# Peptides against a protein of PDB entry 2AKA: the designs that were tried, part 106

Target 1, 299 residues: chain A of PDB entry 2AKA
Amino acid sequence: MEDLIPLVNRLQDAFSAIGQNADLDLPQIAVVGGQSAGKSSVLENFVGRDFLPRGSGIVTRRPLVLQLVNSTTEYAEFLHCKGKKFTDFEEVRLEIEAETDRVTGTNKGISPVPINLRVYSPHVLNLTLVDLPGMTKVPVGDQPPDIEFQIRDMLMQFVTKENCLILAVSPANSDLANSDALKIAKEVDPQGQRTIGVITKLDLMDEGTDARDVLENKLLPLRRGYIGVVNRSQKDIDGKKDITAALAAERKFFLSHPSYRHLADRMGTPYLQKVLNQQLTNHIRDTLPGLRNKLQSQL

## One batch from the design tools (peptide; made by RFdiffusion4, then SolubleMPNN)

Design b2_p18_7_s2 (from b2_p18_7, 13 letters changed)
Fold by OpenDDE base, seed 4:
Structure b2_p18_7_s2 (fold): chain B 299 residues (1-299), chain A 18 residues (1-18)
Amino acid sequence: as target 1 above (299 residues)
Amino acid sequence: SLQQELDALLAEIDELIS
């Protein structure tokens, strides 16, 4: 059963090669969140490297199928340029940007065609996530005026699928009741069966406030619960703060915070990665019989 | 080929769910 995630990775690669990723309801986790919700930082924290595009506005403009594979070596490779191993993750970032621009142009448009990126690392658990464009309400630059709806339509192609789990990323320093991530999750998963909540920016909450009730699954209950994380600040990112150091600071944050101390062992990026690995593995197992039948029809 | 790859994947799935 330990090979279930790699098996689905191979399926993803095969179907991506022929542009049929939408035709098969593969068990997967789609990552959704508003712009600046901390979505990209969560993914980078899993890898322990800076490798995702940064900037203002819409950063992710194509779905990014991020396949994390535990390995003794550390490198990345793209499905669109097989045989090239990236050991400099800055080059990974540049390749994502270049490949995105190749398809969308320079007008900051979006495309539903995924980029498939596999990262081998001794610092990761086997885990596959589909990073989706951040939800936005205002077009920037040369984006079309209906960019908000284009993004939503793209997200819906993934999150409406029954076998798609939803990683809903919401910042704690904003009104969670108005979270873009939780709203879209509620729309397609009204019973909260497929949604995993991630609460970022817990360190940026006003003094005297906390998200304890949310993290304890008492405010907006999800079957799969909530996990809080603390990402690097923009200042830390600009200052090239080491992710390992940031993860240590995250641990310290939860342990030292009066409202979260009792939850500390079930919080933070490492725990999130573990939970996602387990949930994805179990989800694949549960859906595999149905997937088998669908796959047969594709032959 | 893609067909061969899919056949192999299907076989692996069958082994896992058997």
Scores: peptide ipSAE 0.275, ipTM 0.865, DockQ to the pose 0.624
Fold by OpenDDE base, seed 5:
Formats: C-alpha cells, structure tokens, sequence
Structure b2_p18_7_s2 (fold): chain B 299 residues (1-299), chain A 18 residues (1-18)
C-alpha cells in the first residue's frame, strides 16, 4: 500500500514528459481556492519549508504537481531539470518563478502546462497534490480581461475528472457561502463525494464568531468532511517564523478555543496531511483496476 | 523508451491489484 502513491507519481512523470497529462484520468488531489485563501501556506506547512512564490495577485500561474516523498534525506527535484538536486528551498522558489515566467512571459499570464516538483523529506508523508492557480475576478498587470475565465477553464481540466479529488481551501474570515473553492467544487461534485474541505484563517475570525458548524460538517456537508488549519500570519512569514513553531501554535489554538477544543484531534496541518495520505492511497487502490485497463488500451 | 516504461508500470499495477 505504501508504494501506491509513488507508482502514480511515476505515471504522472511519464505522461508529463510527453505532454499528455490531461489525457489520462490519474487519481490525484487538485487544490483549489481563491487568491489569498491560504493554499500556499498549507502546502508549505506540509514540507516545513518556504518554497512557493510570494506576492499579491495570481502567484501560482501554472499547475504545480507537488509530489511529497518520505525519505531520510531532504531535497527537491524538478522534472524539467533532471539530475539537479535542490537542498536550498529558496532556490526551489526561484526555479518555480523562473520556469513559470519562461512559459507565461512577463504579463503574468497563465499556462496549463504543469510544473512537476518532487520533494524528499523526513518530515512528510507520501502525498501528491496538484496546486492550481487561485481564482480571481480582477485582472492585474497585463493580464487579459478574461483571466478569471482562463483560470476557471484550467481548473475545470482537472476537477471535472472523475478520479480527481478536490481539496477546497476556504478562509473562515470570509463568507463561506461565497467561497470560490466550494462553489467550483459544488459545480463539478454536486453530491460532495470527491471534495475535502479545508478551512483556513480560523484565528482571524471576528470575536464571537466561529466555524464550528462547518467543521462539524453540519452546514455544508461533504462526504469527506472538513479540516480546519491555522497558518502563519503574514507578519510571521515576513519575520521568518519557524514552521515547526507555527504548527505548535496551531495545536494550541485548537486546544484552547472553546468552539474547537472537542475537535482538536481532528484538526490542524499534521492531521490534514495524514488524512490526505490515507484518502489518496485508498483512492488510488480503488481506481487502479480502471487505470490498468486504460493503460492497456494505449499500449 | 516510453513504451518500455509504461509496460513496466503496467506490470507493477498488475502485481498490486492481483
């Protein structure tokens, strides 16, 4: 069972190399959310490193296939530069930016061509996620006025696939009824069978309010439920607060909060990572027979 | 070759689902 995720990673790499990523419905988790929803922070918390591009507006402009692999060593590899091992995660960030700009140009446009990044670390569980551009309604810079729809079209290429699970990231300090992530998830998964809800910014909610009903799966029920997380503040990020310390603070937040204390063992980044690993593994197992048949038909 | 890689992967899948 432990080899299922790495197996699919090899399939992803093989098809990516020939530009046919969209042709095979591989079991995967697509990460969706509005801009500033906290997606990047969630992913960085899994790795325990700052390695994703920063900035305002659309930061992720290409799909990022992030393959986390538990290992005794810590380093990253890109499919587009085979043989180069990155041990400095700042260089990883720079490579993502450079590779993005190489394809999209300087106009902050988007491209559907994925970047494949594999991270080996003793601090991760085996987990593969496809980080997608953040949904936005406001063009920036030289972006075309229809950039919102371009992003949506790109997302739809992933989330409409039957074997795609959806990690819907929504901030708690915004109206969840208008969550871009939950909206697109509902559109393509009306029965809530493929969607996992992540609620960020729980620490930024107005005093006297909480997301208990959402986290208990009572307000907008999903079969796979919701998991709350607390990311580092922008001040903490700028101050280079250690992610390990942030994870401890997250745990303390849930344990000390009167509305979330009873849920604390089923909240937080470490629990999210565990759940995603298990759900992806099980999902791969369930889809392998169909995948086998599809592969055979192409040989 | 890509074909060889796919064949190998298919074989591994067969082992896992058997």
Amino acid sequence: as target 1 above (299 residues)
Amino acid sequence: SLQQELDALLAEIDELIS
Scores: peptide ipSAE 0.268, ipTM 0.863, DockQ to the pose 0.570
Fold by OpenDDE base, seed 2:
Structure b2_p18_7_s2 (fold): chain B 299 residues (1-299), chain A 18 residues (1-18)
Amino acid sequence: as target 1 above (299 residues)
Amino acid sequence: SLQQELDALLAEIDELIS
């Protein structure tokens, strides 16, 4: 069972090499959410490093296939530059930006061509996520006026696939009923069978309000439920607050909050990582027989 | 080759689902 995710990683790499990423419905988790919903912070918290592009507006402009691999060593490598090991995660960030700009240009446009990044670390569980551009309604810079629909179309290429699980990231300090992530998930997964809810920014909710009903799966039920997390603030990120310290603060937040204390053992980034690892593993197991037949037909 | 890699992956899948 421990080798299922790495096996699918090899399949992903093989198909990416020939530009046929869309030909197979590979079991995967697509990460969706509005701009500033906290997607990048969640992914960085898994790794414990700052390595994703940051900024206002659309930051992720290409799908990022992030393959986390538990290892005794810590380094990153890109499929587009095999043989180069990155140990400085700032260089990883710069490579993502450079590779993005190489394909999209300088107009902050988007491209559906994935970037494949593998991170080896003793601090991660085996987990593969596809980070997708954040949904937006407002073009920035030289973006085309229809950028919202371009992003939507790109997301649909992933989330409409039957074997795609959806990690829907929504900020708690915004109206969850209007969450871009939950809306798109509902469109393609109306029965809530493939969607995992992540609620960020729980620490930024107005005093006297909480997301307990959502986290208890009572407001907008998903079969796979909701997990709350607390990410570093933008100020903390700019100040280079240590992620390990932030994870400890997250744990403290849930334990000390009257509305979340009873849920604390089923909340937070470490728990989210465990759940995603387990759900992806099980999902791969369930889909492998069908995948085998599809793979055979393409040989 | 890519074909050889895919064949190997298929064999591994067969082993896992058997």
Scores: peptide ipSAE 0.279, ipTM 0.866, DockQ to the pose 0.626
Fold by OpenDDE base, seed 1:
Structure b2_p18_7_s2 (fold): chain B 299 residues (1-299), chain A 18 residues (1-18)
Amino acid sequence: as target 1 above (299 residues)
Amino acid sequence: SLQQELDALLAEIDELIS
């Protein structure tokens, strides 16, 4: 079963080459969340590197198929520039920005055409995620006034697929009932069968409040449950705080917090990565027979 | 070719689900 995720990666690459994009119902995990919900930080914490575009407003404007591959070496490779190995992750960030701008132009528009990025690292488990644009209500810059609906339409191309799992990223310091991620997940997965909840910004909650009931899956139950994480603060990111140190601080946070101590072994970025690896592997196994039949019919 | 690649992938899938 260890080769299931790499196999689907090869399918993703092959189908991307023929322009199938979101039309294929491949077993995958789509990452959804409002702008500033902490999606980019979660993904960077998996890799242990800063490599995603940052800024105010919309930063992810194309789907990013992020393929993490456990390897003895550390480097990145894009499908659109095969053979070029990136060892400087700043250059990875710049390439994402350049490739995004090449397609979307200067108006900060969006495109449904994915960027395929593979990261080899000894620090990752095999895991593939599709990072989607953050949901927003307010256009910025030269964005069209209907950008909110364009983003939603793009997300729906992925999350409506039956074989798509949904990683719903919600900040704890906002009303969970108003979570953009959970709203869209509930719309397409009303029974909560395909949704994995991630709760960020637990360290930014008001004093005297906690997300214990959410994390214990008692408030808004999901079949696949919730995992809390603590990302680097914006100050930490700006100050180039080491992600390894941040992960240690995250562990300490859960262990020392009265409301979360009993959950600590089922919280945090490392645990999230493990769970996602396992869930994706199992999901691929379950869907592969159907995928095989569909693939056969297209040959 | 792409077709050959897809055929190979299909064969690998068959092996894994057997």
Scores: peptide ipSAE 0.274, ipTM 0.862, DockQ to the pose 0.580

Design b2_p18_7_s3 (from b2_p18_7, 13 letters changed)
Fold by OpenDDE base, seed 1:
Structure b2_p18_7_s3 (fold): chain B 299 residues (1-299), chain A 18 residues (1-18)
Amino acid sequence: as target 1 above (299 residues)
Amino acid sequence: SLQEELQKLLEEIDKLIS
């Protein structure tokens, strides 16, 4: 049962090779959130490396199937360049950017064609996430004026699938009731059965305010609940603050905060990674009978 | 081949759900 995620990874790779990604309802977790919601930081914190493109506006412009695999060694592999092992994660970043630009061009457009990236690391749990473009209302560069709707349409290709879990990433320093992530999740999952809430930027909330009610699942209840995280600040990222140090600071934040101390053991990036691993594993197990039939139909 | 890989995966799934 511990190898269920790697099993589905093999399925993902196989179907990606034949261009059937959009037609499959594989058990997976799609990551959704507005621009600057902190999605990239959450993913990088899992790996402990800076490897995702950075910038203003829409940074993720193709779906990124990120397959984390626990291993004794640390390296990355892309499905589009099999056989090449990346040990420098800056090169991983550059490859993502190059592969994105190859398909979308220089106009900062989007493409629904996924990039498949597998990361082997002793610091990760087995976990597969589909990172999707950040929702935005503001076109940049040569983007078409309807880029917002193009992004939404792309997201809908994933999140409407019954076997797709939704990791909804929302910043705490904005009105959570108007979270783009939670809105789209509620649209396709009105009963909150497939959605896991992640609340970022808890450290950036106004003095005297907190997200306790949300994190306790009392304000906008989800069956799978909410997990708060604290990412590195932009200053910390620019200053190349170590992710390990940031994770320690995150732990300290929750332990020392009067509103979150009682929740501290169920908060933070390490706990999030554990929960996602368990949720995905269980979800795969529950969907295996249907997946069996799907595979049979492809033979 | 792709077909062989899919067949292997199917067999592995069958073992898991049995």
Scores: peptide ipSAE 0.406, ipTM 0.911, DockQ to the pose 0.642
Fold by OpenDDE base, seed 5:
Structure b2_p18_7_s3 (fold): chain B 299 residues (1-299), chain A 18 residues (1-18)
Amino acid sequence: as target 1 above (299 residues)
Amino acid sequence: SLQEELQKLLEEIDKLIS
């Protein structure tokens, strides 16, 4: 079955146009994780461009429906400004920030209204992700004291849906037992049927420690397993280190690490992208009959 | 219209699951 992801993208755009009055459990992957867990870096690595907002505190403050489409050309389009093609990804970043601020204001508040961004690129596989605000316990700026719960409530609107897969992003240099991503995933997916684990910051673990048990799916088992990645450091990002070079360094990291060498072919950003493409495609196929019936009921 | 778009999508889905 071909072009299943683009088909669902069209459905997603159509229902987004209707607004929050549409109730359709679309097959999708929601990205969850604590602030600074490395979500933005993972997504940017898929595209090979710096295009997501950066800063202190909450980076993503609205759901970002990121639709990656393999194409011979490279450009981005927003649903809220149809017809405008962005070829400068710095402008994409600025548009995300502007559109976010337009709705949320300057208080670093959040909004459940998604931003829909489609990226055409020869460097991507077809893949749609919903990037969600990073979980936090500390309000910043003029955020209300209950911002943590507002974020959680927003996340729950996505991750509680039966057809929503969960990409749980957790940093390896923190206690995984206390991972915000895995915690929320366990809450809504107690059997670990819909959750894919991503382990970031493997290169920042204390000397003498590793995440081998987690990556081998032995510590906190998920049906869909775990994939480790190595992102650019903040210094590298600020220095505009090339993502392609970073991906090569990531590959070298896994190949040269005694604890991960045997897993190297099932680790890294390119493998993650491939797995997500396959998982989403298969998931769409499996849910398509039900989706058909739901769509019919909306007509 | 939106309804027409949804109808087209439904038809495409029907072709895929048939």
Scores: peptide ipSAE 0.401, ipTM 0.910, DockQ to the pose 0.620
Fold by OpenDDE base, seed 3:
Structure b2_p18_7_s3 (fold): chain B 299 residues (1-299), chain A 18 residues (1-18)
Amino acid sequence: as target 1 above (299 residues)
Amino acid sequence: SLQEELQKLLEEIDKLIS
């Protein structure tokens, strides 16, 4: 069962090279959330490196298929740049930006064509995520006026697939009932069977308020539940605060918070990574019979 | 070839679901 995620990775790579057939419906996890919801920070925390583009407005403008592979070595590879191993994660970030700009141009437009990035690291569990552009309502710069709907349409191409799990990232310091992530998840997964909730910015909630009911799966129940995380602030990221230190601070936050201490062992980035690894593995197993038939039809 | 790779993947899947 340990090889299930790598197996699907090989399928992803193979079909990406020729233009993935939409009917294949590969088991995967799509990451959705509003702009500034903390999606990129979660992914970087998994890797333990700063490697994703940063900036104001829409940062992710193409789907990023992030394949994390546990390995004794640490390096990254792009499917579009075969044979090149990246050991400097600053270069990884630059390559993402360059490859994005190559396709979308300089107007900060979007493209549904994925970037496939594989990261080998001793610090990760096997896990594949598809990072999608953040949902937005207001165009910035030279973005088209209908950018909101373009992003939505792009997201729908992924999240409507039956074998797609949805990692819905929502900030706790906003009204969760109005979460863009949870709304889109509810639209395509009304019974909450494919959605995993991630609650960020728990450390930024007003004094006297908490997200306990949400994290206990009592307010907006999801079959797969919710996991709270505490990401580095933008200031911390700009200051290059160590991710390891941030993870320790996250643990301390949950343990010391009166509303969350009883949940602490089921919260935080490391636990999230573990849960996602497990759920993706199980999901792949469950979908294999169908995937087999789909693959056969492609031969 | 791609065809060969897909065939290998199919065989691996078959082993897993058998």
Scores: peptide ipSAE 0.413, ipTM 0.914, DockQ to the pose 0.605
Fold by OpenDDE base, seed 2:
Structure b2_p18_7_s3 (fold): chain B 299 residues (1-299), chain A 18 residues (1-18)
Amino acid sequence: as target 1 above (299 residues)
Amino acid sequence: SLQEELQKLLEEIDKLIS
């Protein structure tokens, strides 16, 4: 059953090539969250490389279909430039930026056209995620005044699909009751059947506060629960702190924190990867009969 | 071709759900 994710990846690539991927309702995980919620950092931590665009405001401006594939080699490939293998992940970042700008221009607008990126690595589990633009209320630069609604409309194209799981990324240092990720998830998944909660920035919470109740699934219960992670700080990112070292620090954080030590084995980026791999695999298995029929209708 | 690839994928799915 370990080959189910690669199988769906092949379907995803095939339909992306012809622009009909929206009709199949492929089993996938969409990543949603407000701007600066830590979505990109989570994805980079999975790969162990800095490869996503950084900056202020809306950084992700096109959906990024990130296909992680466990392999003995480490390299990246884009669907839009077949045959080119990227071994320098800085070049991967530059390609994402260039491809984004090619379609959206320089006004920092958004486009619903996905970028398809496959990363082969011995350090990843098979996992496919669709990174979506961060939700925002304030236009920046030359963005249109209705950018908030454009982003929401784009997100809805993914998260309303029945076979779409939702990775809702919320920062712990903000009011979770007002979490953009959890709000949109609740709107399209009111029973919490398709939503996996990720709580970032646990290390940035005010002194004397913690997210224990959330992580124990007691405050805003989700069927698939919550997983806490600790990403690199902006200072660490700017200083190019090693991701491996950051993952070790994350483990130490959970083990040493009085409110989280009892949850430590069910927290952190490595555990999140395992959970997502398992959830996606199981989800694909459950949806295969329906997918089979839909695929047949396309032939 | 694309159709050949899709057909192959369909057959693989059939094997998995059988």
Scores: peptide ipSAE 0.405, ipTM 0.912, DockQ to the pose 0.604

Design b2_p18_7_s4 (from b2_p18_7, 11 letters changed)
Fold by OpenDDE base, seed 3:
Structure b2_p18_7_s4 (fold): chain B 299 residues (1-299), chain A 18 residues (1-18)
Amino acid sequence: as target 1 above (299 residues)
Amino acid sequence: SLAQKIQEILDEIDELVA
């Protein structure tokens, strides 16, 4: 059953090629969060490369189906650019931006049409995530005033699906009760059955405050719990701190923090990857009979 | 074709479940 995730990847690719990916209730993990919640950093930390667009405002403007595949080699491939292997992840970033602009234009609009990116790496577990545009309240540039709702509607196309798990990314240095990610998750998953909470920016909390109660699943309980992570700061990014060093710093953070040391083995990016791999694998297994029947009916 | 791809995937599913 080790190849379940790659199997679903093939389905995603097949249906994406014809523009019908969003219509299928494929077992998947949708990543949701407000702008600047740290979603992109989490994903980049999985890969160990800087490859996602950066900027102010809405950066992710199309769903990004990020297919991580454990491999002896390291390279990336886009479904829309078959035959091209990317080994420079800066070029991956540029391609995402170019492909986004190709579809959305220059108005910083959004499109529900996914970009399919597969990353082969010896440093990843098999894992597929659908990165969704960050929720925003303020239009930028020439975006329509209802851009917030456009994003919301796009997210809802994914997160309302029964077989969609939700990776809700919330920053700890903001009021978690007002987390955009947790709000949307609660709306579509009121019992917290499909939602995995990720708490970022734990290192940016005010002294004397912590997110222990959240991480212990005591404040806003989710069946699948919460995992805290520490991403590179903007200073670290600007300073070109490598992700490997950042992961080590993350481990040190949890181990040394009075409020989190007891949770340290169940925190951090590596643990998150493991959990997501397991969760997705199990989820695919559970949904496979129904998926098979649905696929059969499509013939 | 899409149908062929789906069939291939179905076959693989059956193999994995068997």
Scores: peptide ipSAE 0.377, ipTM 0.891, DockQ to the pose 0.639
Fold by OpenDDE base, seed 2:
Structure b2_p18_7_s4 (fold): chain B 299 residues (1-299), chain A 18 residues (1-18)
Amino acid sequence: as target 1 above (299 residues)
Amino acid sequence: SLAQKIQEILDEIDELVA
């Protein structure tokens, strides 16, 4: 059963190659969150490399199908440039930017056409995530005035699918009741069956406040619960703080915080990765009978 | 072809659930 995620990856690649990703409800995890919610940092922390575009405003402008594969070697490859192995993850970042610009142009527009990126690493668990553009209300640069709704429509193409799990990323240093991620998740998953909550920026909360009630699943209950993480600050990223060191600091944060110490073994990026691997594997297993029938009908 | 790829995957699924 350890090969279920790679099996679905092969399906994703096959359908992506013909531009028909939307025709099949594949078991997958879509990552949603507002701009600057910390989505990119979470994904980079899984890999242990800086490889995603960074900046102000909308950074992710195309869906990124990120396929993590446990391997003895470390390299990345894109579906759109087969045969090229990337070992420098800065080059991976540049390729994402170049491929995005090739399709969207220079106006920072968005496109629903996914980029398929596979990362082989001894430091990852098998895990596939679809990173989606960050939700925003304010157009920047040459973006169209309705960019908010364009992004929303794009997200809805993924999160409305029954076999899509939703990784809802919300920053703790903002009003969680107004979280864009949790709002969209509630809209398409009103019973909270498909949503996994991630709470970022726990280290940036005001003194005397905490997210304990949320993390204990008492405030806005989700069947699949919440996991808190601590990402590198923008200053740390600019200063090239090592991700491994940041993960150690994250562990220390949870262990030393009075409100989170009792939850520490069920918090942090490594635990999140394990949970997502298990959740996705189990979800694929549960959906396989239906998926088989759908695939058969395509022949 | 896509059909061939799908068939291969179907065969693998059948083996996994057997």
Scores: peptide ipSAE 0.395, ipTM 0.899, DockQ to the pose 0.631
Fold by OpenDDE base, seed 4:
Structure b2_p18_7_s4 (fold): chain B 299 residues (1-299), chain A 18 residues (1-18)
Amino acid sequence: as target 1 above (299 residues)
Amino acid sequence: SLAQKIQEILDEIDELVA
């Protein structure tokens, strides 16, 4: 059963190669969140490397199928350039940007065509995530005025599928009731059956406030619950603070915080990665009978 | 081919489900 995620990865690769990804209800996790919600930082923390595009406005402009594979070696490879192994993750970032621009142009447009990136690392668990563009209301630069709706339409292509789990990333230092991630999740998953909540920026909350009720699943209940994480600050990112050091600081944060210390063993990036691995594995197992039949019909 | 890849995956699924 350990090989279920790699099995689905092979399916993703096969269908991506022919441009039919949108027609398959593959068991997967789609990552959704508003711009600056900390979505990219969560993904980078899994890998322990800086490799995602950064900047103002829309950072992710194509779906990124991120396939994490536990391995004795560390390198990345793209489906669109097979045979090339990337060991410098800055080059990975540049390739994502180049491949995005190749399809969308330089006007910061979006495309629903996924980029498939596989990362081999001894520091990851097997886990596949589909990183989706951050939700925004305001077009920037040369973006079309309807960019908000284009993004939403793109997200809906993934999150409306029954076999799609939703990783909803919300910042704690904003009104969670108005979270873009939780809103879209509620729209397509009104009973909260497919949604996993991630709460970022817990370290940036006002003094005297906390997200304890949310993290304990008491405020906005999700069947699959919430996990809090602490990402590097923008200053830390700009200063190239080591992610390993940041993960240690995250652990310290939860252990030392009066409101979160009792939850500390069920919080943080390493725990999130473990939970997602388990959730995805179990979800694939549950969907295998239906997937088998669907695949057979493709022959 | 895609068909071959799908068949290989189907075979693996069948082994897991059996």
Scores: peptide ipSAE 0.400, ipTM 0.902, DockQ to the pose 0.593
Fold by OpenDDE base, seed 5:
Formats: sequence, C-alpha cells, structure tokens
Structure b2_p18_7_s4 (fold): chain B 299 residues (1-299), chain A 18 residues (1-18)
Amino acid sequence: as target 1 above (299 residues)
Amino acid sequence: SLAQKIQEILDEIDELVA
C-alpha cells in the first residue's frame, strides 16, 4: 500500500514526458482555490521549505505536479532537468519561475503544460498534489481580458476527471458561500464525494466569529470533510519566518481557541498531510483495477 | 519506451494485487 503513490508518480512522469498528461484519468489530488486563498502556503508547510513563487495576482501559472516522497535525504528534482538535484529550495523557487517564464513569457500568462517537481524529504509523507493556478476575476499586467476563463478551463481539465480528488482551499475570513474553490467543486462534484475542504486564515476571522460549523461539516457538508489550517502571513513569508515555528503556532491556535479546541486533533497542516496521504493511497487502491485495464489497452 | 514503462508498471500492479 505504501508504494502505490510512487507507482502513480512514475505513470505521471511517463505521460507528462510525452505531453499526454491530461489523456489518462490518473488518481490524483488537484488543489483549487482563489488567488491568495493560501494554497501555496499549505504546500510549503508540507515540505517545511519556502520554494513556491510569491507575489500579487496569479503566482502559479502552470500546473505544478508536486510529488512528495518520504526519504532519508532532502532534495528536489524536476522532470524537465533530469539529473540535477536541488538542495537549496530558493533555487527550486527560481527554477519554477524561470521554467514558467520560459513557456508563458513575463506577461503573467498561463500554460496548461505541467511542471513536474519531486521533493524528497524526511519531513514529508508520500503525497502527490497538482497545484493549479488561483482563480481570479481581474486581469493584471499584460494578462488577457479572458484570463478568468482560461484559468477555469485549465482547472476543468483536471477536476472533471472522475479519479481526481479536489482539495478545495477557502479562506475563512471571506464568505465561504462564495468561495471560488467550493463553487467549482460543487459544479463538478455536486454530491461532494471527491472534495476535501481546507479552511485557511482562521486566525484572521473577525472577533466573535468562527468557522466551527464548517469544520464540523454541518454547513456545507462534504463526504471527506473539512480541515482547518493556519498559515504564515505574507509578511512572515517575506521575512522568511521559520515554518516549524509556524506549525507550532498553528497547533497552539487550535488548542487555545474556544471554538476549535475540541477539534484540534483533527486540524492543522500535519493532520491534513496524513489525511491526504491516506485518502490518496486508498483512492489509488480503489481505482487500480480500472487503471490497470486502461494501461493494458494502451499496449 | 512508453510501452516498456507501462508494462513495468503493470507488472508491479499485478504483484501488489496478487
């Protein structure tokens, strides 16, 4: 069971190398959310490193297939530059930016061509996520006026697939009823069978308000439930605040909060990582017979 | 080749399911 995620990773790499990534309905988790919803922070918290592009507007402009692999060593590898091991995660960030700009230009355009990044670390569980561009309604810079729809169309290529789980990232300090992530999830998964809800920015909610009902799966129920997380602020990220310290602060937040203390053991980034590992593993297992048949038919 | 990679993965799947 523990080898199922790496097995699918090999499939992802093989199909990506030939430009047919979207043709096979591989079991995977697509990460969706509005711009500034906290997607990048969640992923960085999994790794414990700052390695994703930052900035205003659309930061992720190509799908990022992020393959986390538990290992005794810590380094990253890109599919587009095989043989190069990155041990400095700032260099990883720079490579993502350079590779993105190489394809899209510097006009903040998007491309559906994935970047495949594998991270080996003793601090991660085996987990593969597809980070997708943040949904936006307002073009910035030299972006085309229809950028919103371009992003949407790109997302739909992933989230409409039956074997795609959806990690819907929504900020708690915004109206969850109007969450871009939950809207797109509801559109393609109306019964909430494939969607995992992540609620960020719980620490930024107005005094006297909380997301308890959402986190208890009572307001907008999902079969796979919701997990709350607390990320570093943008200021903290820019100041390179230690992620380990942030994770400790997250734990303290849930334990000390009157509305969340009873849920604390089922909240936070470490718990989210465990849940995603388990759910992805189980999902691969469940889809394996069908996947086998599809693979066989391609021979 | 892609076919070889697929076959290898199929073999691994069969081993895991057996």
Scores: peptide ipSAE 0.384, ipTM 0.895, DockQ to the pose 0.534

